Peptides against a protein of PDB entry 7AE7. Designs and how they scored, part 74

Target 1, 321 residues: chain A of PDB entry 7AE7
Amino acid sequence: KVYKDLREFLEVLEQEGQLIRVKEEVNPEPDIAAAGRAAANLGKNQPAVFFEKIKGYKYSVVTNVHGSWQNHALMLGLDKNTSTKDQFYELNRRWDKFPVPPNVVKREAAPCKENVIDKDINLFEILPLYRINEQDGGFYISKASVVTADPEYPDDFNKLNVGTYRIQVKDRDRVGIQALAMHDIAVQLEKAEAENKPLPIAITIGNNPLVTFMASTPVGYNQNEYEFVGALQDGVPMDIVKSDLYDHLYVPAGSEVVLEGHIIPRVRTVEGPFGEFPGSYSGARLQCEVKIDRITHRTNPIFENLYLGIPWTEIDYLMAL

## One batch from the design tools (peptide; aimed at target 1 K58)

Design b2_p26_8_s4 (made by RFdiffusion4, then SolubleMPNN; from b2_p26_8, 18 letters changed)
Fold by OpenDDE base, seed 5:
Structure b2_p26_8_s4 (fold): chain B 321 residues (1-321), chain A 26 residues (1-26)
Amino acid sequence: as target 1 above (321 residues)
Amino acid sequence: MEKELEELRKKIEAENQARVAAAEAA
């Protein structure tokens, strides 16, 4: 099966017994993290955890979407009991289909554009923000697929980068982003900062699971992650749509939330700490800052966020493939 | 840096707490 969006994938996870639905209202802290850990203790078949109601928020949270080999099998449209070996075989077979160009859909056909916020931006109104770990320096958006382009070659679609970066909420309309030198975004930011220009950015949340997977998978600087998503869909193109603010940025048509904005040039602010692994925290550092200028979102957007827990984190599965 | 981090943390936590409190009062 191929998925158009996160919602179609969550439906399959639920049908396959790989989604736990928490229907009772929970507190953002500590209940989300606690329920996630409880679900992880159910054994090797770690389900996604869907929180329908979060106190103080209007919308839902889902975690651990990629948090098991069963979920990864289903993401590939395979039987949930497909062995890791066979998953790797199938992934490699499909990888050779690159490139599979995406379909560019019209704005009116893109679910991510159902609603627009262009003034009085407040991330807390759209995302049920919580600390993933008690010792985190703030609220993190940890499963976003971040879209940037080469400012020197903005029309080169092959240089369009879709990556996963640690993002801390800094204000109602600001986030910190960890753009390390090893990331393609850092190359693009360096070019923008050399001219003291903002770097255009689209932070996309709640995507087709293969988009999230590819955003976490290193590819060449001149390779487009969306063309790999089509390959991993066994030759079925994914749907993308032009961003509202930037002609050269394209986002997944089915994204739950799209934060459009810019990295502020030559500004660094305190970010962290973040508990990337149980009992291990990355220290506080000076990191880039993004101003959010526009939000588009689906009606009743689902906040997909990273699960961190025992015995395995969701990162372990995202990095293992 | 530690002072700035603590100020940021307090600011963001206060926003979350205010939303939770508003939901409890409704």
Scores: peptide ipSAE 0.208, ipTM 0.788, DockQ to the pose 0.107
OpenDDE base, seeds 1, 2, 3, 4: peptide ipSAE 0.187, 0.015, 0.114, 0.052; ipTM 0.785, 0.338, 0.651, 0.687; seed 2 fails the geometry check

## One batch from the design tools (peptide; aimed at target 1 R131 Q135 G272)

Design b2_p27_1 (made by RFdiffusion4)
Pose (drawn by RFdiffusion4):
Structure b2_p27_1 (pose): chain A 313 residues (1-149, 158-321), chain P 27 residues (1-27)
Amino acid sequence: KVYKDLREFLEVLEQEGQLIRVKEEVNPEPDIAAAGRAAANLGKNQPAVFFEKIKGYKYSVVTNVHGSWQNHALMLGLDKNTSTKDQFYELNRRWDKFPVPPNVVKREAAPCKENVIDKDINLFEILPLYRINEQDGGFYISKASVVTANKLNVGTYRIQVKDRDRVGIQALAMHDIAVQLEKAEAENKPLPIAITIGNNPLVTFMASTPVGYNQNEYEFVGALQDGVPMDIVKSDLYDHLYVPAGSEVVLEGHIIPRVRTVEGPFGEFPGSYSGARLQCEVKIDRITHRTNPIFENLYLGIPWTEIDYLMAL
Amino acid sequence: SEELEENYQRNKELNKEAEEKYYEEKE
């Protein structure tokens, strides 16, 4: 099976006993992060946890989506009990199907274009943002796929919420931004960027894939789907930016020129906090989202947690 | 809403604390 969006994958997870629904209202902190740690602590058949009600927020949160070998196998379309070695072999075989060009769809057909917010941008009205770890510098979006511009790149970068319509980003960790970053800052011009949240599991998996192999990213997702191309759609504001047609939330924006502010600290996969450093800020110019969006976020702590599954094979 | 505003203000408070701690370390 192939998943057009996060919601089909969550349906499969729930049918397979790999998704737990929390119906009672929970507080943003520390409840969501504590549940994410506990789900990771179950050790075997760790499920995704779906929070339907978060105090003071309108929408829902899902966590630990990738955080088990059962979830990982279901992401690949295999039986949930497929051994880790057999999943490795299946990934090794599909790796060679690269490239599979993506299908570009019209705006009216992309679920991520159901709702538009073009003014008075407020991330909190869409995403139930919360603190992941006690010593984090702020509320974080820890599982976004970021699109920048065959020269189109998708990657995962921690994003700290700085204001209703502003976030932080480590721009010098995106090694295609940094030739356009010099030109843009030298000429005081903005650099367009897209942040996608709530994606097909293979899109997130591809976004966590090593940069050393300069692939075409979306064409790699078609390979992981064993030859089935993925659907992408052009962003509203920037014609050279394409986002997954099924994303729950799309934040279209730009990197603000000549602005460096304190970002962090935040957790890193080796199990420790990073330090606070001066980093770039991104201004959100537009939000498009699916009706009743789901905030797919990720807990990170002492290994093993969901990030280890996203990096393993 | 009031509770949504409180969540936003909580985030601002954390950012401010992290900023103050960063500039104290540079002193």

Design b2_p27_1_s1 (made by RFdiffusion4, then SolubleMPNN; from b2_p27_1, 13 letters changed)
Fold by OpenDDE base, seed 2:
Structure b2_p27_1_s1 (fold): chain B 321 residues (1-321), chain A 27 residues (1-27)
Amino acid sequence: as target 1 above (321 residues)
Amino acid sequence: SEELKKIEEENKERNKEAEEAFLKSLE
């Protein structure tokens, strides 16, 4: 089975008994994190947790989407009881199908384009933001697939990067992003900053689960993550759409929310602390700042965010390869 | 400080109550 978006995957998780639906209104803190911990302790089959109603917000949250080997098997379109060994075998078999180029769909066919916000941007109106850990220095977007291009070769599709980075909400229309020197985004940013130019960026939230998986998987600088998604879909291309602001940036057609903007050149602001692991906080650091210039989103967008609980984090399954 | 320990204990209690409330909502 292949999934076009997060919603198709959540439907399968629910059918397979791998999703808990919380219908009652919850407080963003501490209820979301507490429910995630409680769900992780229910047994070996850690379900996703879907919160339909968040107090003070209009939209829903889902956590722990990748939080089990059963969810990982279902992501690959396998039986949920497929052994870890057989999942690895199937993943390796599909990896050899690279490259599988994506389909570029028209704007009118892309669910992520259903709604547009280009004035008076307020991230808190679109995303039910909460602290993942009580000691976090702010609200984080932890499962975004961030799209950037090489500013010297913007039309080279092989240099289009889709990565996962730590993103702190700084203001209504600003986020901090951790661009480490080992990430492809840091190479692209260095080129833009050398010329004192903004780096175009699209921060995509609530994706096809294989997009989130590949955005967390290191690939070569001249390899496109979307072409690996098609390989992992057993040769079925994924659907992408052109960004609204930039001709050279493409986003997943099914994204729940797309934040389009730019990294401000040569600006660094304080970010953190963030609890990357239970009991492990990264200190406050100077990080890049993104200005959000445009938002596109699905009607009733789902905010997918990372579960960082004990005994296993969702990261352990995303990086288990 | 004694104040930090008290805050940590209060947070642990709130987290436990929230976990128990979630588990009850599944029954």
Scores: peptide ipSAE 0.297, ipTM 0.803, DockQ to the pose 0.025
OpenDDE base, seeds 1, 3, 4, 5: peptide ipSAE 0.265, 0.279, 0.256, 0.267; ipTM 0.779, 0.789, 0.772, 0.788

Design b2_p27_1_s2 (made by RFdiffusion4, then SolubleMPNN; from b2_p27_1, 16 letters changed)
Fold by OpenDDE base, seed 2:
Structure b2_p27_1_s2 (fold): chain B 321 residues (1-321), chain A 27 residues (1-27)
Amino acid sequence: as target 1 above (321 residues)
Amino acid sequence: SKELEEIEEENKKRNEEAEKAFLASLA
């Protein structure tokens, strides 16, 4: 099976008994993180947890979407009981189909374009933000697929980067982003900052599970993650749409939320601390700052966020392949 | 500090109560 969006995947997870739906109103803290930890402890078949109602917010949260080998098998459209060996074999078989170019859909056909916010931007109105760890220096968006391009070659689709980065919410319309020197985004940012130019960015939340997987998988600087998504869909192209602000940036057509903006050149602000692992905090650092200039979102957007907990993190499954 | 330890203990207790509440909602 191929998934167009997060919602089609969540439906399959629920049908397969790999999704817990919480219908009662929860407190953002500590209930979301606590439910994630509790779900992780239910056994080997770690389900996703979908929170329909969060106190003080309008929209829903889902966590632990990739948090098990069963969920990973289902992401590949396999039986949930498919062995890790057979999943790896199938992944490698599909990887050889690279490149599979995506379909560019029209704006009116893209669910991520159903609603627009272009003034009075407030991230807290669109995202049910919470602290993942108690000692976190703020609210994090930890499972976004971040789209950037090479500012020297903006029309080179092979240099379009879709990556996962740590993002701290700093203000209503500002986020800090951790761009390490080893990341492709850091190369692109260095080029922009050399010219004292903003780097265009689209932060996409709540994607097709293979987009999230590929954004977390290291690929070559001249390889497009969307072309790998098509390969992992066994040769079925994924659907992308042009961003509203930038002609050279393309986002998944099915994204729940798209934050469009720019990295402010040569500005660094305090980011962190963040609990990357249970009991391990990365210290506060000076990191890049993104100004959010436009939001597009689906009606009743789902905030997909990372589960961090014991005994296994969702990162362990995203990076295990 | 003693105040930090008290905050950590209160947070731990709230987390344990929330985990129990979630598990009880599944039963």
Scores: peptide ipSAE 0.246, ipTM 0.775, DockQ to the pose 0.027
OpenDDE base, seeds 1, 3, 4, 5: peptide ipSAE 0.229, 0.218, 0.187, 0.222; ipTM 0.763, 0.752, 0.734, 0.761

Design b2_p27_1_s3 (made by RFdiffusion4, then SolubleMPNN; from b2_p27_1, 15 letters changed)
Fold by OpenDDE base, seed 2:
Structure b2_p27_1_s3 (fold): chain B 321 residues (1-321), chain A 27 residues (1-27)
Amino acid sequence: as target 1 above (321 residues)
Amino acid sequence: SKELEEIEKKNQERNEEAEKAFLESLK
C-alpha cells in the first residue's frame, strides 16, 4: 500500500488499532505530552495519538506517528506484524530502486494549496503550538520536512534538499532553525550568506510518512529525497507541487501546512533550550532566523509533532536505520 | 534549592494526574 498523505496513513493506523483518538478537548500543556507518555506505556505496540480538540486552538494535533515497529511496517505498506528483520530486508530491496522521480502535479490538484495566507501571518492560528517538555524555551516544530535548494544551481533538482531540523517558533511569522554544518542546508545557507542574499525555504508539516522518514535519513548532496520516497514506495512516484513563492522549490502535494519564506542572511538569534531527550537539554544557542512570507494549508490542517517520551522516543524509530 | 524541588514535585504531580485522566478517558 502507498500513501498520498498523512491522512491516508492515519486512517490505516486507526484501522489497524495503532491510533488512539482523543475526542474530548485537551489542554495543550500538560495533556498532549502526558497522553503520549501514557500511550507509550500501554504496551509494546505504541500507537499514534490524535487530539481532535485543543483548548485555545482551532485545529488538531497528532503525535507518535512513527512511534513503533508496527507503525514502521504499516508505513512501508507491510503487515503490522512484519518482523524487524523482514522490514529491513524490504527496505534494502526497495532502496535499490532509486531513483524514482516524483510526479509534479498542478497547483489545483495539490491538497496543500486549498487555503492561502499571505497577510497578517500568525502561526498560532494555524498550528496548535505547545511545549513538548516543560523546560523548553518555547514552542517547537519537530517533524517538519524542510525544503531548500542550492542558490548557485537552483534548477538542479538533484541538489534540492529535504531535511528535518529543530525549529523554534520565535514570533507570529518567524522561526529559528538549527542548521548544523553537517547538514546540506548549511552548505546552501553558506553560499547565500556569502552573497548576503536570503535563502528561500519551505517548511512542510504533516506529510506522507515516507517523506518524514527520508527527511530524517542522510543522503548525498546530489541526491533528491523525493526520489528515495518513490523507491521506498516500491517504485510508485510520490506527488510534489511547485511552491507559490519560488519556481525552484517543490513541496509534497499532500502536506497539511506549508510555511514559505526565507532565511535572513547573517542574522543569528537565541534559540532554546530544548529537551532533545528526557533529561537531556541542549543549551541556548545562536541560530538562523526564518521569516515566513506565505502559508498554504489543507482545510482543517493536522499538526504532526514529535513524541519525545520514555521509554522509546519517536526519533529512535525514525533513525533506527 | 528547596524551591526547585517543590517546583519539580508539583510538575510531577500534574503530569501523573494528566496521565491518569487520559487513561480513564480510554475506559
Scores: peptide ipSAE 0.258, ipTM 0.781, DockQ to the pose 0.025
OpenDDE base, seeds 1, 3, 4, 5: peptide ipSAE 0.243, 0.247, 0.023, 0.258; ipTM 0.770, 0.772, 0.459, 0.783; seed 4 fails the geometry check

Design b2_p27_1_s4 (made by RFdiffusion4, then SolubleMPNN; from b2_p27_1, 16 letters changed)
Fold by OpenDDE base, seed 2:
Structure b2_p27_1_s4 (fold): chain B 321 residues (1-321), chain A 27 residues (1-27)
Amino acid sequence: as target 1 above (321 residues)
Amino acid sequence: SAELEAIIEENKRRNAEAEAAFLASLE
């Protein structure tokens, strides 16, 4: 089974008993984080939690989408009871199909283009933002697939990077991004900053679960994550669409929300503290700043965000495969 | 500070209550 978007995957999770739907209105704090912790403690079959109504917000939240081996099996289109060993075997078998080039769809065929916000941008109107940890220094977008290109080779599709980075909301139209030196985005940013140029960026939220998986999986600088998604879909290409602002950036066609903008060259702002795991906070750091210039989104967009729980975080499952 | 500790303890209480309420809603 192949999923075009997050919604098709959530439907399968619900059918398989791996999704809890909360229909009652919840407070963004502390109810979302508390429910995530509770769900993580329900046993080995940790379900996703879907919140239909968030007080003070228009749209829904889903957490813990990748939070179990059952969810990973379902992501691969396998039986939810498939052993970890057999999941790894199937993953490796499919990995050998790389590269599987994506399909570039027309703008009119891409669900992520259903709505546009290009003025008076306010992230709080489109994303039900909440603090995950008690001492978080702000609101985080922790499960985004971030798209950037090599500014020296913008048309080299093999250098198109899709990665997961810690993103702190700074203002209505500003986010901080943690670009560590070991990340491909840091190489691309260094090239842009050497010329004092902005780095084009698309921050995509609520994706096909294999896109989120590949964005968290290290690949070579000259390898495109979308071509691995097609391989992991057993040779079925994924659908991508050109960004609205940049001819050289492509985003998943089914993304719930796409934040298009640029990293401001040679600007650093305070980020953190961030709870990387319960009870542990990173120190405040100077991080890159992104200006959001355009938003595209599906009608009634779902904000997919990371669960940070004990003893296993959702990150541990994303990195364990 | 004593104020920060009080905020942390209140947040822990609220989180525990919210977790219990969520679990009770599943029954």
Scores: peptide ipSAE 0.213, ipTM 0.738, DockQ to the pose 0.027
OpenDDE base, seeds 1, 3, 4, 5: peptide ipSAE 0.182, 0.193, 0.020, 0.185; ipTM 0.716, 0.727, 0.371, 0.717

Design b2_p27_2 (made by RFdiffusion4)
Pose (drawn by RFdiffusion4):
Structure b2_p27_2 (pose): chain A 313 residues (1-149, 158-321), chain P 27 residues (1-27)
Amino acid sequence: KVYKDLREFLEVLEQEGQLIRVKEEVNPEPDIAAAGRAAANLGKNQPAVFFEKIKGYKYSVVTNVHGSWQNHALMLGLDKNTSTKDQFYELNRRWDKFPVPPNVVKREAAPCKENVIDKDINLFEILPLYRINEQDGGFYISKASVVTANKLNVGTYRIQVKDRDRVGIQALAMHDIAVQLEKAEAENKPLPIAITIGNNPLVTFMASTPVGYNQNEYEFVGALQDGVPMDIVKSDLYDHLYVPAGSEVVLEGHIIPRVRTVEGPFGEFPGSYSGARLQCEVKIDRITHRTNPIFENLYLGIPWTEIDYLMAL
Amino acid sequence: TEEEEWLEEEVEKQREKIEKIREESFL
């Protein structure tokens, strides 16, 4: 099976006993992060946890979506009990199908374009943002696929919420931004960027794939789907930016020129906090989202947690 | 060091600001 969006994958997870629904209202902190750690601590057949009610918020959160070998196998469309070695072989075989060009769809057909917010941008009205770890510098979006501009790149970068319409980003960690970053800051021009949240599991998996192999990213997702192309749609504001047609939330924005502010600290996959450093800020100019969006976020702590599964094979 | 103390103070300021904004954005 191939998943057009996060929701089809969550349906499969729930049918397979790999998704737990939390119906009672929970507080943002530390409840969501504590549940994510506990789900990771179950050791075997760790499920995704779906929080339907978060105090003070309108929408729902899902965590630990990739955090088990059962979830990982179901992401690949295999039986949930497929051994880790056999998943490695299946990924090795599909790796060679690269490239599979994506299908570009019209705006009216992309579920991520159901709702538009073009003014008075407020991330909190859409995303139930919360603190992941006690010593984090702020509320983080820890599982977004970021799109920048064959020269289109998709990657995962930790995003700290600074204001209702402003976030932080480590721009010098995106090694295609940094030729256009010099030109843009030298000329005081903004650099367009797209932040996608709640995606097809293979899109997130591709976004965590090493940068050393300069692939075409979306064309790699079609390879992981064993030759089935993925659907992408043009962003509202920037014609050279394409996002997954099924994303739950799309934040279209730009990197603010000549602005450096304190970002962090935040957790890193070796199990420790990073330090606080001066980093770039991104202004959100537009939000498009599916009706009743789902905030797919990720808990990160002492290994093994979900990030290890996203990096393993 | 002096720079480390300054970064710690800025971290606390940013935490307070974003918690306030969240409370103002509640339903």

Design b2_p27_2_s1 (made by RFdiffusion4, then SolubleMPNN; from b2_p27_2, 13 letters changed)
Fold by OpenDDE base, seed 5:
Formats: C-alpha cells, structure tokens, sequence
Structure b2_p27_2_s1 (fold): chain B 321 residues (1-321), chain A 27 residues (1-27)
C-alpha cells in the first residue's frame, strides 16, 4: 500500500485497529496529553490518537501516528504484525531503489493549495496549539517537515533539504526553529546570513507518513529526501508541488498545512524549554526566528503533532529505524 | 548567573505573550 497523504494513512490505521478516535470535545490542556498517555498504556500496540473536537479550536489533532512498530509496518504497506527485523530488511531492500524522483504536480492538483492565507496570519486559527508538556515554554510544532534549499545552488534539487526541527510558536505569524550545526539547514542558513539575506523556508505539517519518516532520517547533503520516499514506496514516486512564494522550494502535494516564510537573518530569540523526554527539559536557548508570510492548507486541516509519553515516545520510533 | 536569570526572564515573557495570544485567538 502507498499513501498519497496523511488521511489515507489514518484510514488504514483505523481499519487495522491502530487508531483511537476521540469524538467528545476535549480541552487542549490537559486532555490531549492525558488521552495520549492513556492510549500508550493500552499495551505494545500503541495506536494513533485522533481528536475530532478541541475546545476553542475549529480543527482536529492527531498524535502518535508513528508511535508503534505496528504503525511503522503499516507505513511501509506491510502487515501490522511484521517483525521489526523484517521491517528493517524491507527498508534496506527499498533503500537501494534510491533515487526515485518525485512527480511535480500542478498547483490545481495539490490538496495543500485548497485554501490560502496571505494576510492577517494567525497560527492559532489554523493549528489547535497546545502544550505537549505542562512545563513547556510554549506551543510546539514537533512533526513538521521543513523544506529549505542551498542559497548558492537554489536550483539544485539534490540540495533541497527536508528535515524535522523543533519549532516553537512565538507569535501569530512567527515561530522559533532549532537549527543546530549538525543539521543541513544550518549550512544553508550560514550561507544566507553571511550575506544578511533571509533563508526561504516552507514548514509542512500533516504529511504522507514516509515524508515525516524521511525528514527525521539523516541523509547526505546532496541527497533529496523525496527521492528516498519514492524508494521506500517501493519505486512509486511521491507527489510534490512548487511552493507559492519560491520557485525552488517544493512541498508535499498532500500536506495538511504549509507555512511559507523566511528565517530572519542574524536574529536570535528565546526558544524553549521543551520536555523532549519525560522529566527532562532541554534548556532555553537563543534560536532562529521564522516569519510566516503565507499559509496554504487543506480544508479542515489535521494538525499532526508529536506524542511524548512513558515509557516510549514517538520520537523513539522515528529515530529507531 | 546573570545570564541564566535574563534567559529565565525572557522565557517567562515569551510564555506570557503566547498564552495571551491563545486566549485572544480562542473561538
């Protein structure tokens, strides 16, 4: 099975008994985190949790999408009971199919382009934001696939980077991003900041699960994550579309929400703390700030966010493969 | 340290700001 978007994957998770649907209205805090923890306690088959109604918000949240080996098997289009060993074998087999170039679709064919916001941007109107941990310094977007390019080689598709970074909401139209020196985005940002130029960025939320997986998987600087997604789809290309603001940035055609903007050059603002692990908070740091200039989104967008629970966090599964 | 205290202050100011934005944005 190959998935075009998050929605097709959620349908399969539900059919396979790997999705819990919460139909009652919940409070963003503490109910989302509490329900996630409760779901994690149901055993080794940790399901995704889909919250249909969130008090004070228009749209839904899904969490723990990658939060089990069963969900990972299904992501690969395998039987949910496929062993971790066999999943790893299949991943390695498919990895050798790299590169599988994506299909570039027209704007009109991309679900992520159904709605546009280009003025009076307010992230709280689009994303049901909540604190993942009670002591978090703010609201985090933890499962975004962030698209950037090399400013020196903007037209080199092999240098297009799709990565996962810690993103904190800073204002209605601003987010902090943790760009560490080990990340490909930091190389690209350094080049932009050397010239005191903004770095173009697209922050994509609610993707094909293999996009999210590959964005969390380290690859070479000259390797495109979308071409690995096609490999992991057993040779079926994924669909991408050009960003609205930038000709050289491509986003997943099926993204639920796309935040287009720029990293402000040579600006650093407070980011954190964030509870990356239960009982451990990363310290606050001065980090980069992104100005959001445009939003595109699907009708009734689903906010996919990270689950953090005991004993295993969703990040443990994203990093373990 | 003075730097740690300043960072703590900045964190709290940011927290208060974003909480206010959430309250103002609730439908």
Amino acid sequence: as target 1 above (321 residues)
Amino acid sequence: SAEEEEMKKLVEEQREKVEKLLEESKV
Scores: peptide ipSAE 0.367, ipTM 0.859, DockQ to the pose 0.848
OpenDDE base, seeds 1, 2, 3, 4: peptide ipSAE 0.326, 0.350, 0.348, 0.330; ipTM 0.837, 0.849, 0.849, 0.837

Design b2_p27_2_s2 (made by RFdiffusion4, then SolubleMPNN; from b2_p27_2, 12 letters changed)
Fold by OpenDDE base, seed 5:
Structure b2_p27_2_s2 (fold): chain B 321 residues (1-321), chain A 27 residues (1-27)
Amino acid sequence: as target 1 above (321 residues)
Amino acid sequence: SAEEEELKKKVEEQRKKIEKLLEESKV
């Protein structure tokens, strides 16, 4: 099976008994994290956890979407009981289909374009933000697929980067982003900052699960993650659409939320700490800052965020493949 | 170090800022 968006995947997870739906109103803190931990303790078949109602917020949260081998099997359109060995075999078989170019859809055909916010931007009105860990320095967006291009070759689709980065909310319309030297985004940012120019960015939230997977999978600088998504869909192209602000940035057509903006050149602000591992906090450091200039989103957007639990985190599954 | 203390101060200022924004921005 191929999924157009997060919603189609969540439907399959629910049908397969790999999603828990929390229908009662929860407090963002500590209930989301507590319920996630409780769900993780139900056994090796860790389900996704969908929170329908969050106090003080209009929209829903889903966590632990990639948090089990069963969910990974379903992501690949396999039986949920497919062995890890057979999943790896199938992944490798499909990987050889690269490249599978995406379909560029019209703006009117892209669900991520249903609503637009271009003034008075407030991230708290769109995302039900919460601390993943009690001691976190703030609210994190941990499962975003971040789209950037090479400023020297903006029209080279092979240099379009879709990556996962640690993102901290800094203001109503600002986020900190961890762009480390080992990330492709750092190469692109260096080129922009050399000229004291902003780097265009689209931060996409709530995607087709294979987009999130590929954004977390290292590929070559001249390889497009969307073309691997098509390969992992067994040769079925994914749907992408142009960003509203930038002709050269393409986002998944089915994204729940798209934050369009720019990395402010040569600005560094405090970011962190974040509990990346249970009982281990990353130190605070100076990191890049993004100004959000435009938001597009689906009606009733779902905030997909990372689950961090014991003994296994969702990161462990995303990095293990 | 003085740099570590300044960074710690900035972290605390950022926490307070974001907590305030959350309370002001709740729907």
Scores: peptide ipSAE 0.280, ipTM 0.809, DockQ to the pose 0.795
OpenDDE base, seeds 1, 2, 3, 4: peptide ipSAE 0.261, 0.241, 0.249, 0.241; ipTM 0.799, 0.787, 0.785, 0.776

Design b2_p27_2_s3 (made by RFdiffusion4, then SolubleMPNN; from b2_p27_2, 13 letters changed)
Fold by OpenDDE base, seed 3:
Structure b2_p27_2_s3 (fold): chain B 321 residues (1-321), chain A 27 residues (1-27)
Amino acid sequence: as target 1 above (321 residues)
Amino acid sequence: SALDELLAELVKEQREKIEKLLEESRV
C-alpha cells in the first residue's frame, strides 16, 4: 500500500488499531504531553495519538505517528505484525530501486495549496503550538521536512535537500533552526552566507510518512530524498509541487502545512534548550533564524509533532533503520 | 561561565516573549 499524504496513513493507523483519537477538548499543556506518555506506557505497540480539539486553537495535533514497529510496518505498506527483520529486508530491497523520480503536479492538484496566507503571518493561528517538555525554551516544530537547495546549483534536483531539523518558534513569523555542520542544510547555508544572501527554505509539516522517514535518514548530498521515497514506495513515484515563492524548491503535494521563507544571512539568535530525550536537554545556542514569508496549508491542517515520551521516543524508531 | 549566564538570561527573555505571543495569538 502507498500513501499520498499523512491523512491516508492516519486512516490506516486507525483501522489497524494503531491510532487513539481524543475527541474531548484538551489543554495544549500539559494534556498533549501527558497523553503521549500514557500512550507510550501501553507497551511496545504504541499508537499514534490524534487530538481533535485543542483549547485556544482551531486545528488538530497528531503525535507518535512513527512511534512503534507496527506503525513502521504500516508505513511500508506491510502487515503491522511484520517482524523488524522482515521490515529491514523489505526496506533494503526497495532502497535498491533508487532513484524513482517524483511526479511534479500542477498547483491546482496539490492539497497543500488549498489555502494561502501571504500577509499578517501568525504561526499560532495555523499550528497548535505547545511545550513538549516542561524545561523547553519555547515551542518546537520537531517533525518538519525542511526543503532547501544548493544556492550555486539551484536547478540541480539531485542537490535538493529534504531534512529534519530542530525548529523553535521565535515570533509570529520567525523560527530558529538548528543547522548542524554535518547536515546538508549547513553546507547550503554556508554558501549563501558567504555571499551574504538569504537561503530559500520551505518547512513542510504533516507529510506522507515516508517523506518524514527519509527526511530523518542521511543520504548523499547529490541524492534527492523524494527519489528515495519513490523507491520505498516500491517504485511508485511520490507527488511534489513547486513552492509558491521559489521555482527551484519542491514540496510534497500532500503536506498539511508549508512554511515558505528564508534563512536570514549571518544572523544568530538564542535557541533552546530542548528536551530531545527525557531528562536530556540540548543546551541553548546561537542558531539561525528563518523569516516566514508565505504559508500554504490544507483545509483543517493537522499539526504532526514529535512524541518525546518514555520509555521510547519516536526518534528511536526514525533512527533505528 | 559568563556565556552560560548570558545564554540563560536570553533563554528566559525568549520564553517570556513566546508565552506572551501565545496568549495574544490563541483563538
Scores: peptide ipSAE 0.322, ipTM 0.838, DockQ to the pose 0.882
OpenDDE base, seeds 1, 2, 4, 5: peptide ipSAE 0.303, 0.260, 0.301, 0.317; ipTM 0.826, 0.800, 0.827, 0.837

